Peptides against a protein of PDB entry 4KTY. Designs and how they scored, part 188

Target 1, 266 residues: chain A of PDB entry 4KTY
Amino acid sequence: YVLNDIGVIFYGEVNDIKTRSWSYGQFEDGILDTCLYVMDRAQMDLSGRGNPIKVSRVGSAMVNAKDDEGVLVGSWDNIYAYGVPPSAWTGSVDILLEYRSSENPVRYGQCWVFAGVFNTFLRCLGIPARIVTNYFSAHDNDANLQMDIFLEEDGNVNSKLTKDSVWNYHCWNEAWMTRPDLPVGFGGWQAVDSTPQENSDGMYRCGPASVQAIKHGHVCFQFDAPFVFAEVNSDLIYITAKKDGTHVVENVDATHIGKLIVTKQI

## One batch from the design tools (peptide; made by RFdiffusion4, then SolubleMPNN)

Design b2_p26_3_s1 (from b2_p26_3, 13 letters changed)
Fold by OpenDDE base, seed 4:
Structure b2_p26_3_s1 (fold): chain B 266 residues (1-266), chain A 26 residues (1-26)
Amino acid sequence: as target 1 above (266 residues)
Amino acid sequence: DEPEQYALSDSYFQKLLEELKKKKAL
């Protein structure tokens, strides 16, 4: 998880699982220097750079350009005129070197690009890391641990009534570390995500969230456990929004979100 | 064309809801 500089990222759909190769290149010239530069840009103190908890959290913030002029600008509107289409990237090296050279955010990325670059960042700094793909990945925007699907009174779905959404798939990272800040047993793999999805205490970042905690429903542990939990375990709640402002739960589907989670074991 | 990563549409959930209703009715 540290020495492997070539990886496979899963994407597509549950019924059509696809794979793409990704070159992490954590050992290539200039990459370590760039990772250090990223931490410099984050104004990360030297003492914190040896702490994988702090490093991974800073990385989750800095791999995306939001808030801090970090590495990658996301784009999901199929308009990539001022940069490189996300699908054109094949690895982290060109992205990181461009960032270091230009000192400006690189355009553009989607989840697997963020995850790829973040994986390089983590591995480069000696943190074991892997990419995880979650199919039917929920984005809980209101932090209620539900994926709200609002219906009009006629029964028709209206997504404009909520900021919640579900990705066909989403990629993030898991980083291996001890968690002395958490109770015993919640170390190991930690979910971290550099794709800008939700504000976490002032900036777009996510994690580290204990995978063990998430698996056991412990969402009270830092960082961003509720959000990560919702990504993989939210119930689809079909809610009728009545004209009088009342909400009525019509149906619940607890089997759809996080239907398949894939990660490479090697 | 939709981007590779995209948010699922209203029509997707509408279909899913209808299937769910049918399943519960059985």
Scores: peptide ipSAE 0.600, ipTM 0.904, DockQ to the pose 0.614
Fold by OpenDDE base, seed 2:
Structure b2_p26_3_s1 (fold): chain B 266 residues (1-266), chain A 26 residues (1-26)
Amino acid sequence: as target 1 above (266 residues)
Amino acid sequence: DEPEQYALSDSYFQKLLEELKKKKAL
């Protein structure tokens, strides 16, 4: 989880799982220096740089360009003007070196690019890390742990009222660390995500969230456990918005979100 | 064979809901 400089990222559809090679390049010249530079740009105190909790949280913020002129600009509109299409990247090295030299965010990334660069960042700093792919990954943006799908009275989806969304797939990272800030047993793998999805206490960042806590429904444990929990375990709630302003739950599907979570074992 | 991720469409959920309704009717 630290020594491998080439990895495999799972993507595609649950019924057609695909893999993409990604070169992490954590041992390439200038990469470690760039990771340190990223922490410098974040104005991270030297004392905190030895704490994987702080480092992973800062990394989740800084690998995306939002808020802090971090590494990558996300784009999902399939245009990618003024940059490199996400699919053109084959590894972290070119992205990180471009960021270091230009001192400006690099365009463009999507989830696997963010996860790839973040994985390099974590591994460079001695934090065991891996990429996780979640198929049918929910984005709960109102923190109710549900995927609310609003319907018109005729049964059609009301896109105006429906604010939550579901990715066909989403990639994030898991980082290995102790969690002395949590109860015993909730160390180990921690979910961290650098893809800008939701604001977390003032910044687009996510984690570290204890994987064990998420698995056991302990969403009260920092950081961002409710969001990560919702990504993998949200119920689809179909709600009819009546003309009189009332909401009626028409159907619930508890089996669709997080149908498959895949990560490399070694 | 492109790796681009996307948000599931309204039509996807519409179809899914219809399937769910059919299952409940059984």
Scores: peptide ipSAE 0.597, ipTM 0.917, DockQ to the pose 0.876
Fold by OpenDDE base, seed 5:
Structure b2_p26_3_s1 (fold): chain B 266 residues (1-266), chain A 26 residues (1-26)
Amino acid sequence: as target 1 above (266 residues)
Amino acid sequence: DEPEQYALSDSYFQKLLEELKKKKAL
């Protein structure tokens, strides 16, 4: 998880799983220096740099450009006129070296690019890390642990009222660390995500959230456990918005979100 | 090679709902 410099990222659809090779290049010249530079830009003190909890949380913030002029600018509108299309990247090295050279955010990335660069960052700093892919990944933006789909009375989706969304797939990272700030048994793999999705205590960042805590429904454990839980476990709630302003729950689907979670072994 | 991710469409959920209704009616 630290030594491998080439990986495989899963993407596509749950019934048509695809793989993409990604070169992490954590041992390439200039990459460690760039990772240190990233932490310098985050104004992270030296004492915190030895703490994987703090490092992974800072990394989740700094790999995206939001808030802090971090590494990557995301784009999902299929317009990449001022940079490199996300699909053109084959590894982390070119992105990180460009960031170090230009001292400006690099354009553009999507989830697998963020996850690839973040994986390099973590591994470069000695934190065991892997990329995970979640198919039918929910984005709960009102923190109710549900994917609320609002319907018109005719059965069509009301896009205006429906604020939550579901990705066909989403990639994030798991980092291995002890969690002395949590009860015994909730160390090990921690979910961290550098793709800018939600604001977490003032910054677009996510994690570390204990994978074991999420599996056992302990959403009260720091950091961002409710959001990660919703990504993999939220129910689809179909709500009819009546003309009189009332809401009626028509159907619930508890099996669709997080249909498949895949990661490469070692 | 189309790795771009996307948000599932309204029509996807409408179709899914219809399938769910049929399943529950069985």
Scores: peptide ipSAE 0.600, ipTM 0.919, DockQ to the pose 0.870
Fold by OpenDDE base, seed 3:
Formats: sequence, structure tokens, C-alpha cells
Structure b2_p26_3_s1 (fold): chain B 266 residues (1-266), chain A 26 residues (1-26)
Amino acid sequence: as target 1 above (266 residues)
Amino acid sequence: DEPEQYALSDSYFQKLLEELKKKKAL
């Protein structure tokens, strides 16, 4: 998980799983220096740089450009006029070197690009890391652990009221570390996500969230466990918004979100 | 090769809801 510089990222649909090769290039010239530069830009204190908890959390913030002029600018509107389309990237090296050279955020990325660059960052700093793909990945916006789909009284989806969303697929990272800040047993793989999705205590970042904790329904542990839990386990709640302002739950689907989670083992 | 990530549409959920209703009716 540290020595392999070429990876495979899963994407597509649950019924048509596709793979994309990604070159992490953590050993290529200038990449480690760039990772250190990223931490410098984050103004990370030296004492924290040896702590994988702090490093992964800072990395999740800095790999995206939001808040702190980090590495990548995301774009999901199919408009890439001022940069490189996300699909054109084949690895982390060009992105990181461009960031180091220009000292400006690189355009553009989507989840697999963020995950690829973040994977390089983690591995460069000696943190075992892998990319995880979640099909039907929920984005809970109000931290209620549900995917709320609002309906008109006629049964049609009300897009204006529906704030939560579901990605066809989403990629994030898992980083291996001990968690002395958590109860025993919740170390190991930690979910971290650099794709800017939700604000976490003032910045667009996510994790580290204990995978073991999430698997056992423990969402009370730092960091961002509720959000990660919702990504993989949210119920689809179909809610009719009545004209009188009342909400009625019409249907629940507990089987759709997080239908398949895939990661490369080697 | 279409790696682009996208949010599922309203029509997707509408269809899913209809399927769910059918299943419940069985």
C-alpha cells in the first residue's frame, strides 16, 4: 500500500463496473517535496507532521482548493474551460508538479482525481493508503443520516426541496493508522476524503473516520463519522411535503445506498 | 471511457419509487 506506484480505480455503475489505471508516482522526482510543500501551505506545525491523524485530516483539506487554495479545483458541470478535463488526468504527478510550480490550484478534478492525488500524498508521507469506490454514494447535507427525497403531493420529486444527493459512484481513501484518540479497536483503516463535499468544522475536509466504528454503527467518534456513514448506509426516505407544511414519510428504501463498495487489495 | 461522476437525477428516483411501490403491492 506504500510501495505500489500504479493503481486501479473502480468507477462506472454497479451493473457495469469499470476500472481506470492511475499512476500515483510517489517516488518520482519532486513529488515528496510537493507533499511537504502542501503541508507548508497548510501552515502545519512540525510537531503534527508525524501524526497520521493530523496529516490525513490536513491532507483531506488541502487536496481540494476550497478554503485554503489547495491542490485541485473540482468541477461537475461538464464545463472545463479554464483547465484540464478531469478525465484527461492519468496520474498524480502532473497535478502535483503543476501545483508546486504555479502555487495555484489545478483545474480540474472529480472524485477519482481527488482520491488519486490524495493517495499519492498519503503514501509519500509513509501512510498506507488505498482508494475505495462506493456505488450509489449518498451526500447527506443536513447530518440526519438520511437521503431525503421530497415529493410533491402528486408524487413527483420536488427538486427544490430535495437538498441531499446521491452520486452514481464516489471515491475516497482509506488510510491505515492507530487511533489513540478513540477506544481500542477503532484503529486500522480510516476513511478520509479530499473531494469537497461537506464542511467539517469550518473547512471542506473529511476524516479520518474509523472504518471499524462505522461498520459497527458508531458514528459518535471523530472525525466526520456521521457523514461517511451516511455515504454508505443512508436510507432513501421519500417524504411528501404537504401544502400545510407537514411532512409525511411515504416510502423508505434501506437497500439502495452503498450497494457496492470496492477497493483494490494489492 | 466515461469516468465522470454525476448526481442521480430526479427521474431516476421517480422510477425507483415506482418500482418500490410495485414491490410493496406484491
Scores: peptide ipSAE 0.590, ipTM 0.916, DockQ to the pose 0.856

Design b2_p26_3_s2 (from b2_p26_3, 18 letters changed)
Fold by OpenDDE base, seed 4:
Structure b2_p26_3_s2 (fold): chain B 266 residues (1-266), chain A 26 residues (1-26)
Amino acid sequence: as target 1 above (266 residues)
Amino acid sequence: DLPEQFALPDSFFEELLKELKKKKEL
């Protein structure tokens, strides 16, 4: 994982899985220096830079521009007038070098761009990392571990009643590390996400969350395990919002979120 | 036009709910 400088990122739909090539370029000139610069901008203590838990958490914050003038500005409005459209990027190198040169956030990214750049960052720093694509990826905004779908009394969906959403697909990273801060057995792959989705203790960051913990429903472990759990395993809860302000659960679908999770095995 | 990564629209869930209801009736 660390030595592979080119990868494949999955996207599209469950019934039409697509792939794109991504050049990580972790060995190219200036890339490691840029990764160190990113940690400098984060004001990360030197003592913490050898800890993959701290590094991955800082990376998840700094690869996005929110809060800290990090690497990438996200845009999902299909308007990219002041930068590069997310689909135009083919690798991490140009993004990271632009960031280092300009010392300003680079525009624009979506999930796979964030994941690509973050993968480079992790690999540059010797952390084994891979990109994961989750189809029908839930965004639980209220931390209730479910995807709320509100219905009007007529049965129509009213998405204005919740901040929850579901991505057609979402990409994040898994980083390999020991977790001495967790019980035995919860090391190994850790979910980390640099796409700005939710605030985690004051910053838009996510992880590291133990994949094993999530797999076994242990959402009490740091960091952001409930959020990552919800991304892959939340039930769709259809709730009728009555005029009197009461909510009635009409239907539950436990089969749709996280229907397919894809990652490279090599 | 939607971006490549997008939030699923209301219509998606409406159709999904219809399918779910049909399955429950069977």
Scores: peptide ipSAE 0.608, ipTM 0.917, DockQ to the pose 0.599
Fold by OpenDDE base, seed 5:
Structure b2_p26_3_s2 (fold): chain B 266 residues (1-266), chain A 26 residues (1-26)
Amino acid sequence: as target 1 above (266 residues)
Amino acid sequence: DLPEQFALPDSFFEELLKELKKKKEL
């Protein structure tokens, strides 16, 4: 989780799981210096740099370009003008070195690129980290812990009312640390995510959220536990919007979101 | 063409709902 500089990232579909190699390169020349530079750009004080909770949260914010001119610009439009297509990246080194030299955000990333770069960042700083792939990953944008699917009376989805979405798959990171800020038993793996999805207390960042807390439904624990919980455990709620303005719950499906969560165990 | 990572289309949920309704009838 720290010493391996080449990893495997899972992607594709539940019935057709695929893998890609990713070079983390945490020991390559200039990479550690770049990670320190990232923390400098974040204006992170020296006292916080020894705290994996603070470091992982700052890293979550800084690996994406939003808010703070961080490392990567996300794009999901399949055009990728003025940059490198996300699928063309094979590792973190080129991305981080480009960021350090240009001092500008690098284009472009999707979830596995964000996760790959973030994994390098964490490992460089001595934080054990791995990438997790969640198939059918929910994006709850109103923090109700549900995937609300609004329907027309004919059964078609009402795209105007439906604000939540589901990724075919999503990658984020788990970082190993103690959580003295939480009750005993909620240390260990913490979910952190640098893909810009939701605003968390003023910035596009996510985590650290205790994996144990999520498993036990403790969504009140910092940071961003409700969002992470929703990614893996949202029910699909099918709601028919009637012409009279009333909403009727037609069906509930608790079996699809987070159907498969995969991570490498080495 | 869709990007590698993409939001599931409306049609996915529409078909899933149809399947779910069929299961309830059984």
Scores: peptide ipSAE 0.609, ipTM 0.917, DockQ to the pose 0.611
Fold by OpenDDE base, seed 3:
Structure b2_p26_3_s2 (fold): chain B 266 residues (1-266), chain A 26 residues (1-26)
Amino acid sequence: as target 1 above (266 residues)
Amino acid sequence: DLPEQFALPDSFFEELLKELKKKKEL
């Protein structure tokens, strides 16, 4: 996982799975130095830099530009006037080197770009890492572990009330580490995500969340396990907002969110 | 028009709900 400098990232749709190559370039000149620079910008204590839990959490924050002028600015409006379209990137090297030279966030990224850069960051620092693609990835923004879809009485979605969303696909990372801060058995792969989605204790970051814990329904463990759980396990809850102001659950669909999760074995 | 990664539109869920209702009727 640490040695491969070229990878494959899955994207597209469940019925039409696509792949793209991504050059991680963790061994290229200046990349390790840039990763160290990222930690410097985060003002990370030297004592923490040897702790993969802290490093991965800081990385999840710093690979996105929010809060801390991190590496990448996300854009999902299909308007990329002040930078590079997310689809134009083919690897992490150019992004990281641009960040290091300009000392300003690089534009623009979407999930696979964030995941690609974050994968480089983790691997550079000796943390085994891989990219995971989740199709129909829920974004629960109220931490209720559901995808709440509010409907008008006519069956149309009420966009004003519906705050949660679902990505066609989403990419994040899994990092391998021990979790001495968790009960035995919850080490190994940890979900970490640098795509700015939700605030976690004051900044846009996610993880590390124990994959084993999530698989077994343990969402009480740090960090951000409820959010990651919701990404892959949320039920679609169709709620009719009645004219009298009452909300009624009309339908529940537990079959679509996290329908397919794909990762390349290295 | 849409970015590569995008939030599923309202119409997706509306159609999905219709399908779900049909399945329940079977």
Scores: peptide ipSAE 0.607, ipTM 0.916, DockQ to the pose 0.613
Fold by OpenDDE base, seed 1:
Structure b2_p26_3_s2 (fold): chain B 266 residues (1-266), chain A 26 residues (1-26)
Amino acid sequence: as target 1 above (266 residues)
Amino acid sequence: DLPEQFALPDSFFEELLKELKKKKEL
C-alpha cells in the first residue's frame, strides 16, 4: 500500500466493470517535495505533519482546488477547453509536478483523478492508502441520510426538487491509521475523499471516517461519517410532491445504493 | 455526451421505480 507505485482503479458500471492503470509515482523525483509544498500551501504546522489524522484531512482539502487553491480543478461538463480532459491523465506525477511548477491548480479532474493524486500524496507521506470504487454512490446534500427522489403527480421524476444525486460510480481513498480520538476498535482503514462534494466545517473535504464505525452504523464519530455512510448505505426514498405542497412517501428501496464496493487488495 | 463520471438521470430512477412496483405486485 505504500511501496507500490502502479495501481488499478475500478470504474464503469456494475454490469460492466472496467479497470484502468494509474501510476502513483510516489518515489519519482520532485514528488515528495511537491507533497511538502502542498502542506506548506495549507499552512499546516510542523507539529501536525506527523499525525495521519491531520495530514489526511488536510490532504482531502488540498487535493481539490476549492477554498485554498489546491491541486486539482474538478469538471464534469465534458468540455475541458482550458486544460487536460480527466480521461487523458494516466498518473499523478505530471499533475503534481505541474502544480509545483505553476503554483496554480491543475485542470481537470474527476473522482478517479482526485483519488489517484490523493493516493500518491498519502503514500508519499508514509500513510498506507488504497482507492475504493463505489457503484451507485449517493451524494446526500441535506444530511438526512436518505437519497430523496421526488416524483411529480404524474409519476415522473423531478430531480430539480432536490440537491441529492447518485453517481454512476465514485472513487475515494481509504487510509490506514490509528484513531486515538475514537473508541477502541475504530482504527484501521479510514475513508478520506478529495473530490469536492460537500462542505465540512468550512472547507470542501471529507474524512477521515472510520470504516469500521460506518460498517457498524456509528455515524456520530468524526469526521464526516454521516456523509460517507450515506454514500454507501442510503435508502432511495421516492416522494411524490403534490401540487398542494405536501410530500408523500410512495416507495423505499434499500438495495441499490452502494450495490458494489470494489478495492484492489495488495 | 456524458462525462465518464455522471449523475444518474431521471429516467434511470423512473425505470427502477417501475421495476420495484412490479416486484411488489408479484
Scores: peptide ipSAE 0.608, ipTM 0.918, DockQ to the pose 0.603

Design b2_p26_3_s3 (from b2_p26_3, 18 letters changed)
Fold by OpenDDE base, seed 4:
Structure b2_p26_3_s3 (fold): chain B 266 residues (1-266), chain A 26 residues (1-26)
Amino acid sequence: as target 1 above (266 residues)
Amino acid sequence: DLPQQYALPDSYFEKLLKELKEKLAK
């Protein structure tokens, strides 16, 4: 998880799983220097750079350009006129070197690009890391641990009534570390996500969230456990929004979100 | 074939809801 500089990223759909090769290149010239530069840009103190908890959290913030002029600008509108389409990237090296050279955010990325670059960042700094793909990945925007699907009175879905959404798939990272800040048993793999999805205490970042905690429904632990939990375990709540402003829960589907989570074991 | 990430459209959930209702009716 540290030495392998070539990876496979899973994408597509549950019924049509696809793979994409990704070159992490954590050992290539200039990459370590760039990772250190990223931490410098984050104004990360030297003492914190040896703490994987702090490093992974800073990384989750800095790999995206939001808030801090970090590495990558996300784009999901299929308009990439001022940069490189996300699908054109084949690895982290070109992105990181461009960032270091230009000292400006690189355009553009989507989840697998963010995850790829973040994986390089983590591995480069000696943190075991892997990419995880979650199919039917929920984006809980209002932190209620539900994926709200609002219906008009006629039964049609109206997504404008919520900021919640579901990605066809989403990639994030898991980083291996001890969690002395958490109770015993919640170390190991930690979910971290550099794709800018939700504000976490002032910045677009996510994690580290204990995978073990999430698996056991413990969402009270730092960082961002509720959000990560919702990504993989939200119930689809079908709510009829009546004209009088009342909401009625009509159906619940607890089997759809996070239907398949894939990660490479090697 | 492209790895585009996208939010599932309303029509997707409408279909799911229909299937769910049918399942629950059995």
Scores: peptide ipSAE 0.619, ipTM 0.923, DockQ to the pose 0.844
Fold by OpenDDE base, seed 3:
Structure b2_p26_3_s3 (fold): chain B 266 residues (1-266), chain A 26 residues (1-26)
Amino acid sequence: as target 1 above (266 residues)
Amino acid sequence: DLPQQYALPDSYFEKLLKELKEKLAK
């Protein structure tokens, strides 16, 4: 089901869930052509363009500008001097058409903008897709499936040692496809994420990761299952860095990350 | 309001840890 061209994106806080309308516009003039152009820019071979696994993975890379001059430049520092503030966008159409016209990355996006554009891309290419919002979304930076919070002895966070982070909320996409490359039962919804967060085999991309596999704790399957798992299920590990250089786990919170995951049913 | 996405500040976790310790002490 890819007929709905208007969507709702959930954001805000877990205790104050908010919604934003987003126009996907997958049927508007020039949008399909732009999606094809994106794949052209990725130098995607023709044989792979019919494979939703390859398409979604390429899309996750190309919707962000990193590595390959893809569609959107992210900005989270509240400085948008050379473009449009992320909150000003209301849909995918203007972004995609600007990209096609200028042939340069469009500034700027945050997670919901990336997810919105990526949703359009997937739907344009016949891949059923939806946006998922995860509140308290962890960004595991060292692939240990934990959110390591390093503390000074006084209880304050040591920001220099703490490399992992947690988003107040994060949006990514789920795309529906078969996964013949995985064991039976791990097809269906696949997590894909175009927000540039972590390097995956040389590029900022994420997925497709089997939602079913992740739900059952299987993180050994391609692609990027450990990262997606960590986003929704990381334990908060409070580690005190002692003056003598030793690290001591002081507390563990296994209930905070991924406290709420919301998606609109298609 | 604006849908700004941001990384939770250090102060958030410091407060959370304090609350956690209080909870565990009960």
Scores: peptide ipSAE 0.619, ipTM 0.922, DockQ to the pose 0.840
Fold by OpenDDE base, seed 1:
Structure b2_p26_3_s3 (fold): chain B 266 residues (1-266), chain A 26 residues (1-26)
Amino acid sequence: as target 1 above (266 residues)
Amino acid sequence: DLPQQYALPDSYFEKLLKELKEKLAK
């Protein structure tokens, strides 16, 4: 619910699910002004600011620093020099206020930090939003709706042969809105993701993608439905890369990706 | 209490594949 300023984020492993408290603080002083500032930095016209489709898409782009000097710089190298480790953040307020004050991207975030800040942004602007955690979350980099796992001839996995990867877990957001641009029935919860993962029409952004459309197997609808679908439904394709350059499919596992998806309902 | 997000290592899928092969062999 948009009035809840404290939430819970799920993380960890499927066999050891953990929770983290997160303070959204959408009603704290300066937060609304910061959200407006974010849209100003995005050069979003006034006419679009009342449209949750446009707002959520812009937000997914601007909460990450890529392309547009947005709010958060992601880092997964476990060094975090020149900033704050992602695990040190406890809420969105400090991040957003630092961004507004410095007018520079804030370091550093990972998926739950991006999702937390994005949730604040959405709720601050009156868009119902929640965080979703997907365990064994696929990152399909070549848009083939598969998670390719390449094997050497000896049977060992060689992940250097593909840009596809699987997160132990990944967090993104769902935003509630009507979708007059989609067929009837595909409104409601829309997946949006501010963690910079894949380029979408020139920018690192994702969504809104209709959750209902994806559940019904429709990935042809805007925005980024194939990518979101792949995060939760990709088959693991084990491919042997032979020395002669040929590829042979050895095994297929359709049961692993998206094995557990958790969200706290509003 | 480590919220660290990471890509699953090669060893994870090697183990998973082994288990899959064993399951399919039954």
Scores: peptide ipSAE 0.622, ipTM 0.924, DockQ to the pose 0.845
Fold by OpenDDE base, seed 5:
Structure b2_p26_3_s3 (fold): chain B 266 residues (1-266), chain A 26 residues (1-26)
Amino acid sequence: as target 1 above (266 residues)
Amino acid sequence: DLPQQYALPDSYFEKLLKELKEKLAK
């Protein structure tokens, strides 16, 4: 998880799983220096740099450009005129070296690019890390642990009222560490996500959230456990918005979100 | 063959709901 410099990222659809190679290049010239530079830009003190909890949380913030002029600018509108299309990247090295050279955010990334660069960052700093792909990944926008789909009376989705969304797939990272700040048994793999999705205590960042805690429904454990839980476990709630302003729950689907979660072994 | 990430469209959920209703009616 630290030594492998080439990986495989899963994407596509749950019934048509696809893979692509990604070169992490954590041992390439200039990459460690760039990772240190990233932490310098985050104004992270030296004492914190030895703490994987703090490092992974800072990394989740700094790999995206939001808030802090971090590494990558995300784009999902299929217009990439001012940079490189996300699909054109084949590894982390070019992105990180461009960031170090230009000292400006690199354009553009989507989830697998963020996850790839973040994986390099973590591994470069000695934190075991892997990329995880979640198919039908929910984005809970109002922190109610549900995917609320509002419907018109005719059965069509009301896009105006529907604020939550679901990705066809989403990639994030799991980092291995002890969690002395949590009860015994909740160390090990921690979910961390550098794709800018939600604001977490003032910054677009996510994690570390204990995978074991999420599996056991302990959403009260720091950091961002409710959001990660919702990504993999939200119920689809179909709500009809009546003309009189009332809301009626028509149907619930508890099996669709997080249909498949895939990660490469070692 | 591009790894494009996208939010599922409204039509996806409309179809899914229809299928769900049919399943629950059985």
Scores: peptide ipSAE 0.625, ipTM 0.923, DockQ to the pose 0.881

